# Designs tried in a protein design run: peptides against a protein of PDB entry 5TDY. Part 12

Target 1, 88 residues: chain A of PDB entry 5TDY
Amino acid sequence: EKKIDGRRKAAVLLVALGPEKAAQVMKHLDEETVEQLVVEIANIGRVTPEEKKQVLEEFLSLAKAKEMISEGGIEYAKKVLEKAFGPE

## One batch from the design tools (peptide; made by RFdiffusion4, then SolubleMPNN)

Design b1_p11_2_s2 (from b1_p11_2, 4 letters changed)
Fold by OpenDDE base, seed 1:
Structure b1_p11_2_s2 (fold): chain B 88 residues (1-88), chain A 11 residues (1-11)
Amino acid sequence: as target 1 above (88 residues)
Amino acid sequence: DELFEKVVEAM
């Protein structure tokens, strides 16, 4: 698998969430961070299904580590996220 | 991967 740049991972996640959810997330970030994200989103180009899958898995790993999701809820969370992620 | 982590933390 290809290693994805951290900046690109952030852009892929936000785009996959959709504009409304992405906007809500960015409201909690500082101005400099938002500017960086906007640049990456503007230059995202095509996102492959493999990239989406990789970003989803890394998201789940981080969310688990930060106790955003329970240990026993990973599989359930994955199904919910797959429904939240829409086609571009 | 700081930018990605910041986004995840904000969710």
Scores: peptide ipSAE 0.678, ipTM 0.946, DockQ to the pose 0.742
Fold by OpenDDE base, seed 4:
Structure b1_p11_2_s2 (fold): chain B 88 residues (1-88), chain A 11 residues (1-11)
Amino acid sequence: as target 1 above (88 residues)
Amino acid sequence: DELFEKVVEAM
């Protein structure tokens, strides 16, 4: 298992969300952060299956920790995100 | 991992 840079993880997640939803998320971020994310997205290149899996797991972990989703919602979210990450 | 955490928090 390879450690992924935090900035790259952010880019992978946003790309998986798609441009519309990614834009919605970035509306809640400061300008400097958005600029950083745009750069990372622009330079994302190829995302490996391992990276996708790691980012998904870390997302779910953080989302749970922040009480963003219920336990039942986690399994559903996992399936949805797997669909988003899969095709690329 | 701060950037990633910021994104997740913004979701």
Scores: peptide ipSAE 0.673, ipTM 0.945, DockQ to the pose 0.715
Fold by OpenDDE base, seed 5:
Structure b1_p11_2_s2 (fold): chain B 88 residues (1-88), chain A 11 residues (1-11)
Amino acid sequence: as target 1 above (88 residues)
Amino acid sequence: DELFEKVVEAM
């Protein structure tokens, strides 16, 4: 498993959400953070299926840890994000 | 991974 830069993981997630949802998320972030994210998105280049999988898995783990989703909701969240990331 | 965590928290 290749280690992914934390900043890159953020960019991958936002790109997967699509521009409209990504914009909605960034409304809740401070200007400096948004600027950092924009730079990372601009430099994202190619996202491999492996990276997508890794980011998805880390998202689910983190979301669960933060109690954003119930344990029973993990499968649902996985399906939603898999669709957002595109077919693999 | 602060940037990633911030994005997740904002979702």
Scores: peptide ipSAE 0.674, ipTM 0.947, DockQ to the pose 0.721
Fold by OpenDDE base, seed 2:
Structure b1_p11_2_s2 (fold): chain B 88 residues (1-88), chain A 11 residues (1-11)
Amino acid sequence: as target 1 above (88 residues)
Amino acid sequence: DELFEKVVEAM
């Protein structure tokens, strides 16, 4: 399993959310962080299936750890994001 | 990893 750069993981997730939702997320971040993310998004290039899978799994793990989603909610979150990362 | 965590927290 290839290790993904943390900045890249963030970019992959935001791109998967789509421009509108990504923008809403970034509104809650400081300007410096947003600038970093924009650079990563602009240079994201090709996202491999492996990267998508890894980012999704790490998101779910992290969201659960932060109690952002309950045990029952994780399946819903997974389905929503799987759709975003799914076939174009 | 910190940047990714910040994004997740902001969701």
Scores: peptide ipSAE 0.680, ipTM 0.946, DockQ to the pose 0.722

Design b1_p11_2_s3 (from b1_p11_2, 4 letters changed)
Fold by OpenDDE base, seed 5:
Structure b1_p11_2_s3 (fold): chain B 88 residues (1-88), chain A 11 residues (1-11)
Amino acid sequence: as target 1 above (88 residues)
Amino acid sequence: DEMFEKVVEAL
């Protein structure tokens, strides 16, 4: 398993959300963070299936840990994000 | 990975 830079993981997730949703999310971030994310998004290039999988799994782990989603909602979240990322 | 956490928190 290749370690993914945190900035890249964030960019991958935001791109998966689409431009409108990504923009909405970034409205809640500080300017410096937004600037960094925009650069990462601009240079995202190819996102590998492995990266998508790792980002999804880490997202779900964090979301669960932060009680953003219940354990019962994990499967739902997986389906939604898999659609966002596209087929592997 | 603070940046990733920030994004997740902002969702």
Scores: peptide ipSAE 0.713, ipTM 0.950, DockQ to the pose 0.710
Fold by OpenDDE base, seed 1:
Structure b1_p11_2_s3 (fold): chain B 88 residues (1-88), chain A 11 residues (1-11)
Amino acid sequence: as target 1 above (88 residues)
Amino acid sequence: DEMFEKVVEAL
């Protein structure tokens, strides 16, 4: 599997969330981080199916580790994100 | 990756 840059992973997730949700998330980030993310989003180009899968899996791992989602909610969260990424 | 973690935690 190809290693994805952290900035790109973040941009992929934000784009998948849509502009309204992405904007709300970025309100909670420091200014330098937001500036970097805007650049990555502007240059995101094509997101491959493999990238989407890797971002989803890492998101779930982090969300579980931070207790943002319960074990019982893993499958639900996965379905929500798959819908957000959209069909290929 | 720090930036990705920051975004996830901000959700």
Scores: peptide ipSAE 0.727, ipTM 0.952, DockQ to the pose 0.703
Fold by OpenDDE base, seed 2:
Structure b1_p11_2_s3 (fold): chain B 88 residues (1-88), chain A 11 residues (1-11)
Amino acid sequence: as target 1 above (88 residues)
Amino acid sequence: DEMFEKVVEAL
């Protein structure tokens, strides 16, 4: 697996959420981080299937570690994001 | 990555 830059992963996730939801998320981040993310989003270009896979997997891992989602919620979260990314 | 973690936690 090719290692993906953290900023890139964040941008991929935010784009998948859509502009409205992404904006709401970024309201909770510091201004410097937001500026960096906006640049990454603006220059995201093509997102590969491998990138989508890695972002999704790491998201699920982090969400579990932070107890943001229950065991039953993991599958739901996965489906939501997979739909957002679109089928490949 | 710290930035990615911040974004995830902000969801």
Scores: peptide ipSAE 0.725, ipTM 0.952, DockQ to the pose 0.680
Fold by OpenDDE base, seed 4:
Structure b1_p11_2_s3 (fold): chain B 88 residues (1-88), chain A 11 residues (1-11)
Amino acid sequence: as target 1 above (88 residues)
Amino acid sequence: DEMFEKVVEAL
């Protein structure tokens, strides 16, 4: 595994969500963070399969840790996100 | 990473 920059991981996730959902998320972030994310998204380029995997895994881990989704919901979320990351 | 965590928490 290769360590991925935090800003990169965030950008990958937001791109996977799509522009409308990403915009909704960024409304809840501070201005400086949003500006940084916009730059990262603009320069995202190609997202490797390994990056997708790592972002997904860390997302699910954090979502569980923060009790954002139930355990049963994690498997469902995993399938949804895998489909979101897959097509390019 | 802090930025990634911020984004996830904002979902």
Scores: peptide ipSAE 0.722, ipTM 0.951, DockQ to the pose 0.721

Design b1_p11_2_s4 (from b1_p11_2, 3 letters changed)
Fold by OpenDDE base, seed 5:
Structure b1_p11_2_s4 (fold): chain B 88 residues (1-88), chain A 11 residues (1-11)
Amino acid sequence: as target 1 above (88 residues)
Amino acid sequence: DEMFEKVVDAM
């Protein structure tokens, strides 16, 4: 499994969320972080299926570990992200 | 990774 830079993973997730939701998320981040993310998003280029998979898996792991979503929410989140990233 | 975690925490 190829290691993905954390900044890139963040950019991939934000792009997958769409511009409106991504904007809402970034409102809660510090200015420096936002600036870094904007650069990464601008240079995202092609996202491979492998990257999509890895970002999804890590997102779900973090979301569950931090209890940000219910057990049922995990399945929902998975479906949403799968749709956002495209069918695998 | 820190930046990724920050984004997830902000969701």
Scores: peptide ipSAE 0.692, ipTM 0.951, DockQ to the pose 0.708
Fold by OpenDDE base, seed 1:
Structure b1_p11_2_s4 (fold): chain B 88 residues (1-88), chain A 11 residues (1-11)
Amino acid sequence: as target 1 above (88 residues)
Amino acid sequence: DEMFEKVVDAM
């Protein structure tokens, strides 16, 4: 697997969440982090299927670890994010 | 990656 830059992964996730949800997330980040993310989002370009897969997998791992997603809901969460990324 | 973790943690 090709390693993806952390800033790019964050930008990919925020774009996939949509503008409303992305805005709510960024309200909880420090100003410097938000500025960096805005640059990455502006220059996101095309997101490959492999990048989407890696971002999804790491998201699910982190979200489960912080109990944001119950074990019984992991498959549901996966389906939600796959739809959020949109068709190619 | 710290920035990605920050974003997920903020969700």
Scores: peptide ipSAE 0.689, ipTM 0.951, DockQ to the pose 0.728
Fold by OpenDDE base, seed 3:
Structure b1_p11_2_s4 (fold): chain B 88 residues (1-88), chain A 11 residues (1-11)
Amino acid sequence: as target 1 above (88 residues)
Amino acid sequence: DEMFEKVVDAM
């Protein structure tokens, strides 16, 4: 398992959300962070299955820790994100 | 990872 750069992971997640939702998320970020993310998104290229897996796992971990999702909602959230990433 | 956490925090 290769460690993925945090900026890369963030870009992968934002791309999966789509441009409209990604924009809404970035409204809550500082200007410098947004600029960095935009560059990463622009240069994202192909997202590997391994990258998708790692991003999803870390997202679920963080989301659970922040009580963004209920215990019973974890599997549902996983399915939603998998759909958002789309098939290759 | 700080940047990834920032993004998730913003969701």
Scores: peptide ipSAE 0.690, ipTM 0.952, DockQ to the pose 0.709
Fold by OpenDDE base, seed 4:
Structure b1_p11_2_s4 (fold): chain B 88 residues (1-88), chain A 11 residues (1-11)
Amino acid sequence: as target 1 above (88 residues)
Amino acid sequence: DEMFEKVVDAM
């Protein structure tokens, strides 16, 4: 699999969350990180199926490790994110 | 990646 830049992955995730949820997340980040993310989001362009896949996989791994979701919630979270990345 | 982890940690 092709390595995807971390800033790119972060931008893809934030866009998938939607503007309101993304704003809530960014309130908890330092100013420098926010500035970098804004640039990446502005230049996100097209998100490939491979990028969507890698972002989802790494997100679920990190979310589980940080106990953001229960063990039984992984499949639910996967479905929600798949819908977020799906066609409008 | 560091930046991606920062974003997830902030959620």
Scores: peptide ipSAE 0.691, ipTM 0.952, DockQ to the pose 0.698

Design b1_p11_3_s1 (from b1_p11_3, 5 letters changed)
Fold by OpenDDE base, seed 1:
Structure b1_p11_3_s1 (fold): chain B 88 residues (1-88), chain A 11 residues (1-11)
Amino acid sequence: as target 1 above (88 residues)
Amino acid sequence: DEMFEKVVEAL
């Protein structure tokens, strides 16, 4: 599997969330981080199916580790994100 | 990756 840059992973997730949700998330980030993310989003180009899968899996791992989602909610969260990424 | 973690935690 190809290693994805952290900035790109973040941009992929934000784009998948849509502009309204992405904007709300970025309100909670420091200014330098937001500036970097805007650049990555502007240059995101094509997101491959493999990238989407890797971002989803890492998101779930982090969300579980931070207790943002319960074990019982893993499958639900996965379905929500798959819908957000959209069909290929 | 720090930036990705920051975004996830901000959700």
Scores: peptide ipSAE 0.727, ipTM 0.952, DockQ to the pose 0.702
Fold by OpenDDE base, seed 4:
Structure b1_p11_3_s1 (fold): chain B 88 residues (1-88), chain A 11 residues (1-11)
Amino acid sequence: as target 1 above (88 residues)
Amino acid sequence: DEMFEKVVEAL
């Protein structure tokens, strides 16, 4: 595994969500963070399969840790996100 | 990473 920059991981996730959902998320972030994310998204380029995997895994881990989704919901979320990351 | 965590928490 290769360590991925935090800003990169965030950008990958937001791109996977799509522009409308990403915009909704960024409304809840501070201005400086949003500006940084916009730059990262603009320069995202190609997202490797390994990056997708790592972002997904860390997302699910954090979502569980923060009790954002139930355990049963994690498997469902995993399938949804895998489909979101897959097509390019 | 802090930025990634911020984004996830904002979902």
Scores: peptide ipSAE 0.722, ipTM 0.951, DockQ to the pose 0.720
Fold by OpenDDE base, seed 5:
Structure b1_p11_3_s1 (fold): chain B 88 residues (1-88), chain A 11 residues (1-11)
Amino acid sequence: as target 1 above (88 residues)
Amino acid sequence: DEMFEKVVEAL
């Protein structure tokens, strides 16, 4: 398993959300963070299936840990994000 | 990975 830079993981997730949703999310971030994310998004290039999988799994782990989603909602979240990322 | 956490928190 290749370690993914945190900035890249964030960019991958935001791109998966689409431009409108990504923009909405970034409205809640500080300017410096937004600037960094925009650069990462601009240079995202190819996102590998492995990266998508790792980002999804880490997202779900964090979301669960932060009680953003219940354990019962994990499967739902997986389906939604898999659609966002596209087929592997 | 603070940046990733920030994004997740902002969702």
Scores: peptide ipSAE 0.713, ipTM 0.950, DockQ to the pose 0.709
Fold by OpenDDE base, seed 2:
Structure b1_p11_3_s1 (fold): chain B 88 residues (1-88), chain A 11 residues (1-11)
Amino acid sequence: as target 1 above (88 residues)
Amino acid sequence: DEMFEKVVEAL
């Protein structure tokens, strides 16, 4: 697996959420981080299937570690994001 | 990555 830059992963996730939801998320981040993310989003270009896979997997891992989602919620979260990314 | 973690936690 090719290692993906953290900023890139964040941008991929935010784009998948859509502009409205992404904006709401970024309201909770510091201004410097937001500026960096906006640049990454603006220059995201093509997102590969491998990138989508890695972002999704790491998201699920982090969400579990932070107890943001229950065991039953993991599958739901996965489906939501997979739909957002679109089928490949 | 710290930035990615911040974004995830902000969801």
Scores: peptide ipSAE 0.725, ipTM 0.952, DockQ to the pose 0.679

Design b1_p11_3_s2 (from b1_p11_3, 4 letters changed)
Fold by OpenDDE base, seed 5:
Structure b1_p11_3_s2 (fold): chain B 88 residues (1-88), chain A 11 residues (1-11)
Amino acid sequence: as target 1 above (88 residues)
Amino acid sequence: DELFEKVVEAI
């Protein structure tokens, strides 16, 4: 497993959401944060399926840790994410 | 990984 830069992970996640959903997410962020994210997105280049998988797995882990999803809801969340981020 | 966490929190 290749280590992914922390800033890059954010860009990968947003790009995976698509432009409409990404824009909706960024509406909830402060201007400085949005500017940082835009820079990372601009420099994202290729997103490999491997990176996307790693980022999604970390997303699920973090979402669980923050109690955004229940322990029993991880499998459901994975299915939702497949729909939201698109299949590879 | 502050940016990533902020994005996750905003989803």
Scores: peptide ipSAE 0.698, ipTM 0.950, DockQ to the pose 0.695
Fold by OpenDDE base, seed 2:
Structure b1_p11_3_s2 (fold): chain B 88 residues (1-88), chain A 11 residues (1-11)
Amino acid sequence: as target 1 above (88 residues)
Amino acid sequence: DELFEKVVEAI
């Protein structure tokens, strides 16, 4: 398993959400953070299936750890995000 | 990983 740069993981997730939703998310971040993310997104290039999978799994793990989703809600969250990370 | 965590928490 290839380790993904932390900044890249953020970019992959935002791109998967789509431009509209990504923009809404970034509205809750400070300007400096947004600038960093925009740079990463602009230079994201090709995202491999492996990267998508890794980012998704880490998202779910982190969201669970932050109690953003319950044990019963993790499957729902996974399905929602699978659409974003699914086939193009 | 800080950027990723910030994004996740902002969702």
Scores: peptide ipSAE 0.704, ipTM 0.948, DockQ to the pose 0.722
Fold by OpenDDE base, seed 1:
Structure b1_p11_3_s2 (fold): chain B 88 residues (1-88), chain A 11 residues (1-11)
Amino acid sequence: as target 1 above (88 residues)
Amino acid sequence: DELFEKVVEAI
């Protein structure tokens, strides 16, 4: 598997969430961070299904580590996230 | 990967 640049991972996740959800997420970030994300999103180009899968898996890993989701709810959370993904 | 982590925490 290809290693994804950290900045690109953030852009991939936001684009996958769709414009409405991405906007709500960025409302909770500082101005400098938002500017960085906008640059990455503007230059995202094509996102492969493999990249989306890699980013999703890393998201789940971090969310679990931060106790955003329970250990026993990983599989359920994955299904919810897959349904939450919007058009690119 | 600070940028990605910030986005994750904001979700």
Scores: peptide ipSAE 0.700, ipTM 0.948, DockQ to the pose 0.701
Fold by OpenDDE base, seed 4:
Structure b1_p11_3_s2 (fold): chain B 88 residues (1-88), chain A 11 residues (1-11)
Amino acid sequence: as target 1 above (88 residues)
Amino acid sequence: DELFEKVVEAI
């Protein structure tokens, strides 16, 4: 297991969401942050299955910690997100 | 990992 740069994790997540959903997310971020993210996305290159898995797990972990999703919903969310992250 | 956390919180 390789450690992923924080900026790269953000880019991987946004790319996995797709351009429309990613845009919706970035509407809630400040301009400087958006610019940083755009740069990271532009330089994302190939995303490995391992990276996708790691980012997914970290996403779910943070989402739980921030009470964005219920404990019971985590497993379901994981399945949904796996399908979203998988295809590329 | 602040950038990642910002994105997650914005979702």
Scores: peptide ipSAE 0.699, ipTM 0.947, DockQ to the pose 0.739

Design b1_p11_3_s3 (from b1_p11_3, 4 letters changed)
Fold by OpenDDE base, seed 1:
Structure b1_p11_3_s3 (fold): chain B 88 residues (1-88), chain A 11 residues (1-11)
Amino acid sequence: as target 1 above (88 residues)
Amino acid sequence: DEMFQKVVDAM
């Protein structure tokens, strides 16, 4: 697996969420972090299928650890996020 | 990665 920069992973996730949800997330971040994310989003370019897969898998792991997703809901959450990334 | 964790924590 090709290692992805943490800033890029964050940008990929925010873009996948869409502008409305991304804005809601950023309201809870410090100003410096938001500035860094805006730069990464502006320069995101092409996101490869492999990058999307890696970001999704890590997100699911972290979200599960935070109990944002129940054990029985992990497969459902995966399907929702795969749709959010959009077709290529 | 710290920044990715921050974003997930903010969700």
Scores: peptide ipSAE 0.673, ipTM 0.948, DockQ to the pose 0.726
Fold by OpenDDE base, seed 3:
Structure b1_p11_3_s3 (fold): chain B 88 residues (1-88), chain A 11 residues (1-11)
Amino acid sequence: as target 1 above (88 residues)
Amino acid sequence: DEMFQKVVDAM
């Protein structure tokens, strides 16, 4: 398992959300962070299956910690995100 | 990882 840069992971997640939803998320971020993310998104290139897997797993962990998803909703959330990443 | 946490917090 290769460690992925945090900015890279963030960009992958935002791209998966789509431009409209990503923009809504970035409204809550500081200007410097947004600028960094925009650069990463612009240069994202191809996202590997491994990167998608790691981003998904970490997202679920963090989302669970924030109680964004219930215990019973984890599997559902995983499916939603998998669909957001799209088929290869 | 800090930036990733910021994004998740913003969701």
Scores: peptide ipSAE 0.684, ipTM 0.949, DockQ to the pose 0.732
Fold by OpenDDE base, seed 4:
Structure b1_p11_3_s3 (fold): chain B 88 residues (1-88), chain A 11 residues (1-11)
Amino acid sequence: as target 1 above (88 residues)
Amino acid sequence: DEMFQKVVDAM
């Protein structure tokens, strides 16, 4: 697996969430971080299947670790996110 | 990665 830049991973995730949900998330971030993310989102270009997979896997891992979702909800969350990361 | 973690923390 090729290592993905952390800023790019964040951008990929936010784009997958959609603009409204992404905005809600960014309300909880400092201004400098938001500015950096906006730049990354603007320059995201094409997201490869490999990138999508890696971002999804890491997100689910971190989300579970933070108890953002129950363990039983992981598979459901995966399916939802797979649709969000689907081909455009 | 720090920025990715920040985003997840904000969710």
Scores: peptide ipSAE 0.670, ipTM 0.947, DockQ to the pose 0.713
Fold by OpenDDE base, seed 5:
Structure b1_p11_3_s3 (fold): chain B 88 residues (1-88), chain A 11 residues (1-11)
Amino acid sequence: as target 1 above (88 residues)
Amino acid sequence: DEMFQKVVDAM
């Protein structure tokens, strides 16, 4: 398993969400973070199935951890995974 | 992986 840069992971996740949902997420981020994310998305290039899988699995893990302190994380993670792997 | 965590927290 290849180690993925944290900034790249964020970009991969946002792309996987689609433009509309990604935009909604970025509304909650500070300007500097958004600018950094835009650069990473612009330079994302090819996302391999392996990278996508790794990112989404880590997302699921983080969402599950967050669910322990706030509701909705696990359900959201499941929806993202279904959309990402369902069409495959 | 701060940026990744920020994105997750924003969801």
Scores: peptide ipSAE 0.649, ipTM 0.946, DockQ to the pose 0.782

Design b1_p11_3_s4 (from b1_p11_3, 4 letters changed)
Fold by OpenDDE base, seed 4:
Structure b1_p11_3_s4 (fold): chain B 88 residues (1-88), chain A 11 residues (1-11)
Amino acid sequence: as target 1 above (88 residues)
Amino acid sequence: DEMFQKVVDAV
């Protein structure tokens, strides 16, 4: 796997959430962080399936650590991601 | 990365 810049990971995640959900998330961030994220999103270019999978799996791992979602939900989500973006 | 963690925490 290729290492992804942290700022890019944030942008990829927000784009993956879609504009409505991304906007709701950004309402909970400080102004400076929002401005930085907007720049990263504007310059995101093409997101490969591999990048998206990598970012989403890391998100799920961190979400699990914060107990934001159930263990079963995370395992299911990972399987979905493997089917959508994994090797064919 | 702090920025990514901030976004995750805000979800």
Scores: peptide ipSAE 0.681, ipTM 0.950, DockQ to the pose 0.696
Fold by OpenDDE base, seed 1:
Structure b1_p11_3_s4 (fold): chain B 88 residues (1-88), chain A 11 residues (1-11)
Amino acid sequence: as target 1 above (88 residues)
Amino acid sequence: DEMFQKVVDAV
């Protein structure tokens, strides 16, 4: 497992959410953070399936810690990720 | 990883 830069993780997550959802998320961030994220997104380049899976799994872990989603939802989402981004 | 946490909190 390769360690991913925090700024890159943020960009990967936003891109994974899609432009509409990403836009809504960024509305809740401070201007300086948005400017930094725009730079990271502009320079995101190629995102490997492994990176995407890793970022989404960490997102789910943090979301669970904040009780943003149910534990059952976390387990289901993990299974979906394994099927979507596992074997190539 | 502060930026990532900020994004997560905003989702």
Scores: peptide ipSAE 0.684, ipTM 0.951, DockQ to the pose 0.739
Fold by OpenDDE base, seed 5:
Structure b1_p11_3_s4 (fold): chain B 88 residues (1-88), chain A 11 residues (1-11)
Amino acid sequence: as target 1 above (88 residues)
Amino acid sequence: DEMFQKVVDAV
């Protein structure tokens, strides 16, 4: 398992969410962060299945960590994982 | 991984 840069993880996640959801997410971020994310997305290049899996798994883990204080985080994470890997 | 956490929190 290769360590993935945090900025790259963010870009991978946003791309995985799709443009519509990604846009909604970025509306909740400060301008500087959005600018940084845009750069990372622009330079994302190829996202391997391994990277995508790692990022989504970590996303799920973080969502689970907030299960008691976040109503939809874990469920959303599960849906993302299912959409990404369930069909296969 | 601050940027990643920010995105996760915003989902």
Scores: peptide ipSAE 0.668, ipTM 0.948, DockQ to the pose 0.770
Fold by OpenDDE base, seed 3:
Structure b1_p11_3_s4 (fold): chain B 88 residues (1-88), chain A 11 residues (1-11)
Amino acid sequence: as target 1 above (88 residues)
Amino acid sequence: DEMFQKVVDAV
């Protein structure tokens, strides 16, 4: 397991959601953060299965710990990330 | 880390 840069983790998660869903998420972020994320997404390059797995696991852990996302929302996000995990 | 948490909270 390799440590992933925080900005890269964010980019991986957003790319996994797809452009439309990622855009909806970014509407809730400050403009500076959005600009930084766009740069990271543009330069994401290759995302390994290992990175996707790490990001998924950490996302689910953080989301559940804070209880800021509904159970249904967490399950949906999990499915999206699982699909990004699958064969292409 | 901070940026990732912001994205997590926004999902």
Scores: peptide ipSAE 0.680, ipTM 0.949, DockQ to the pose 0.696

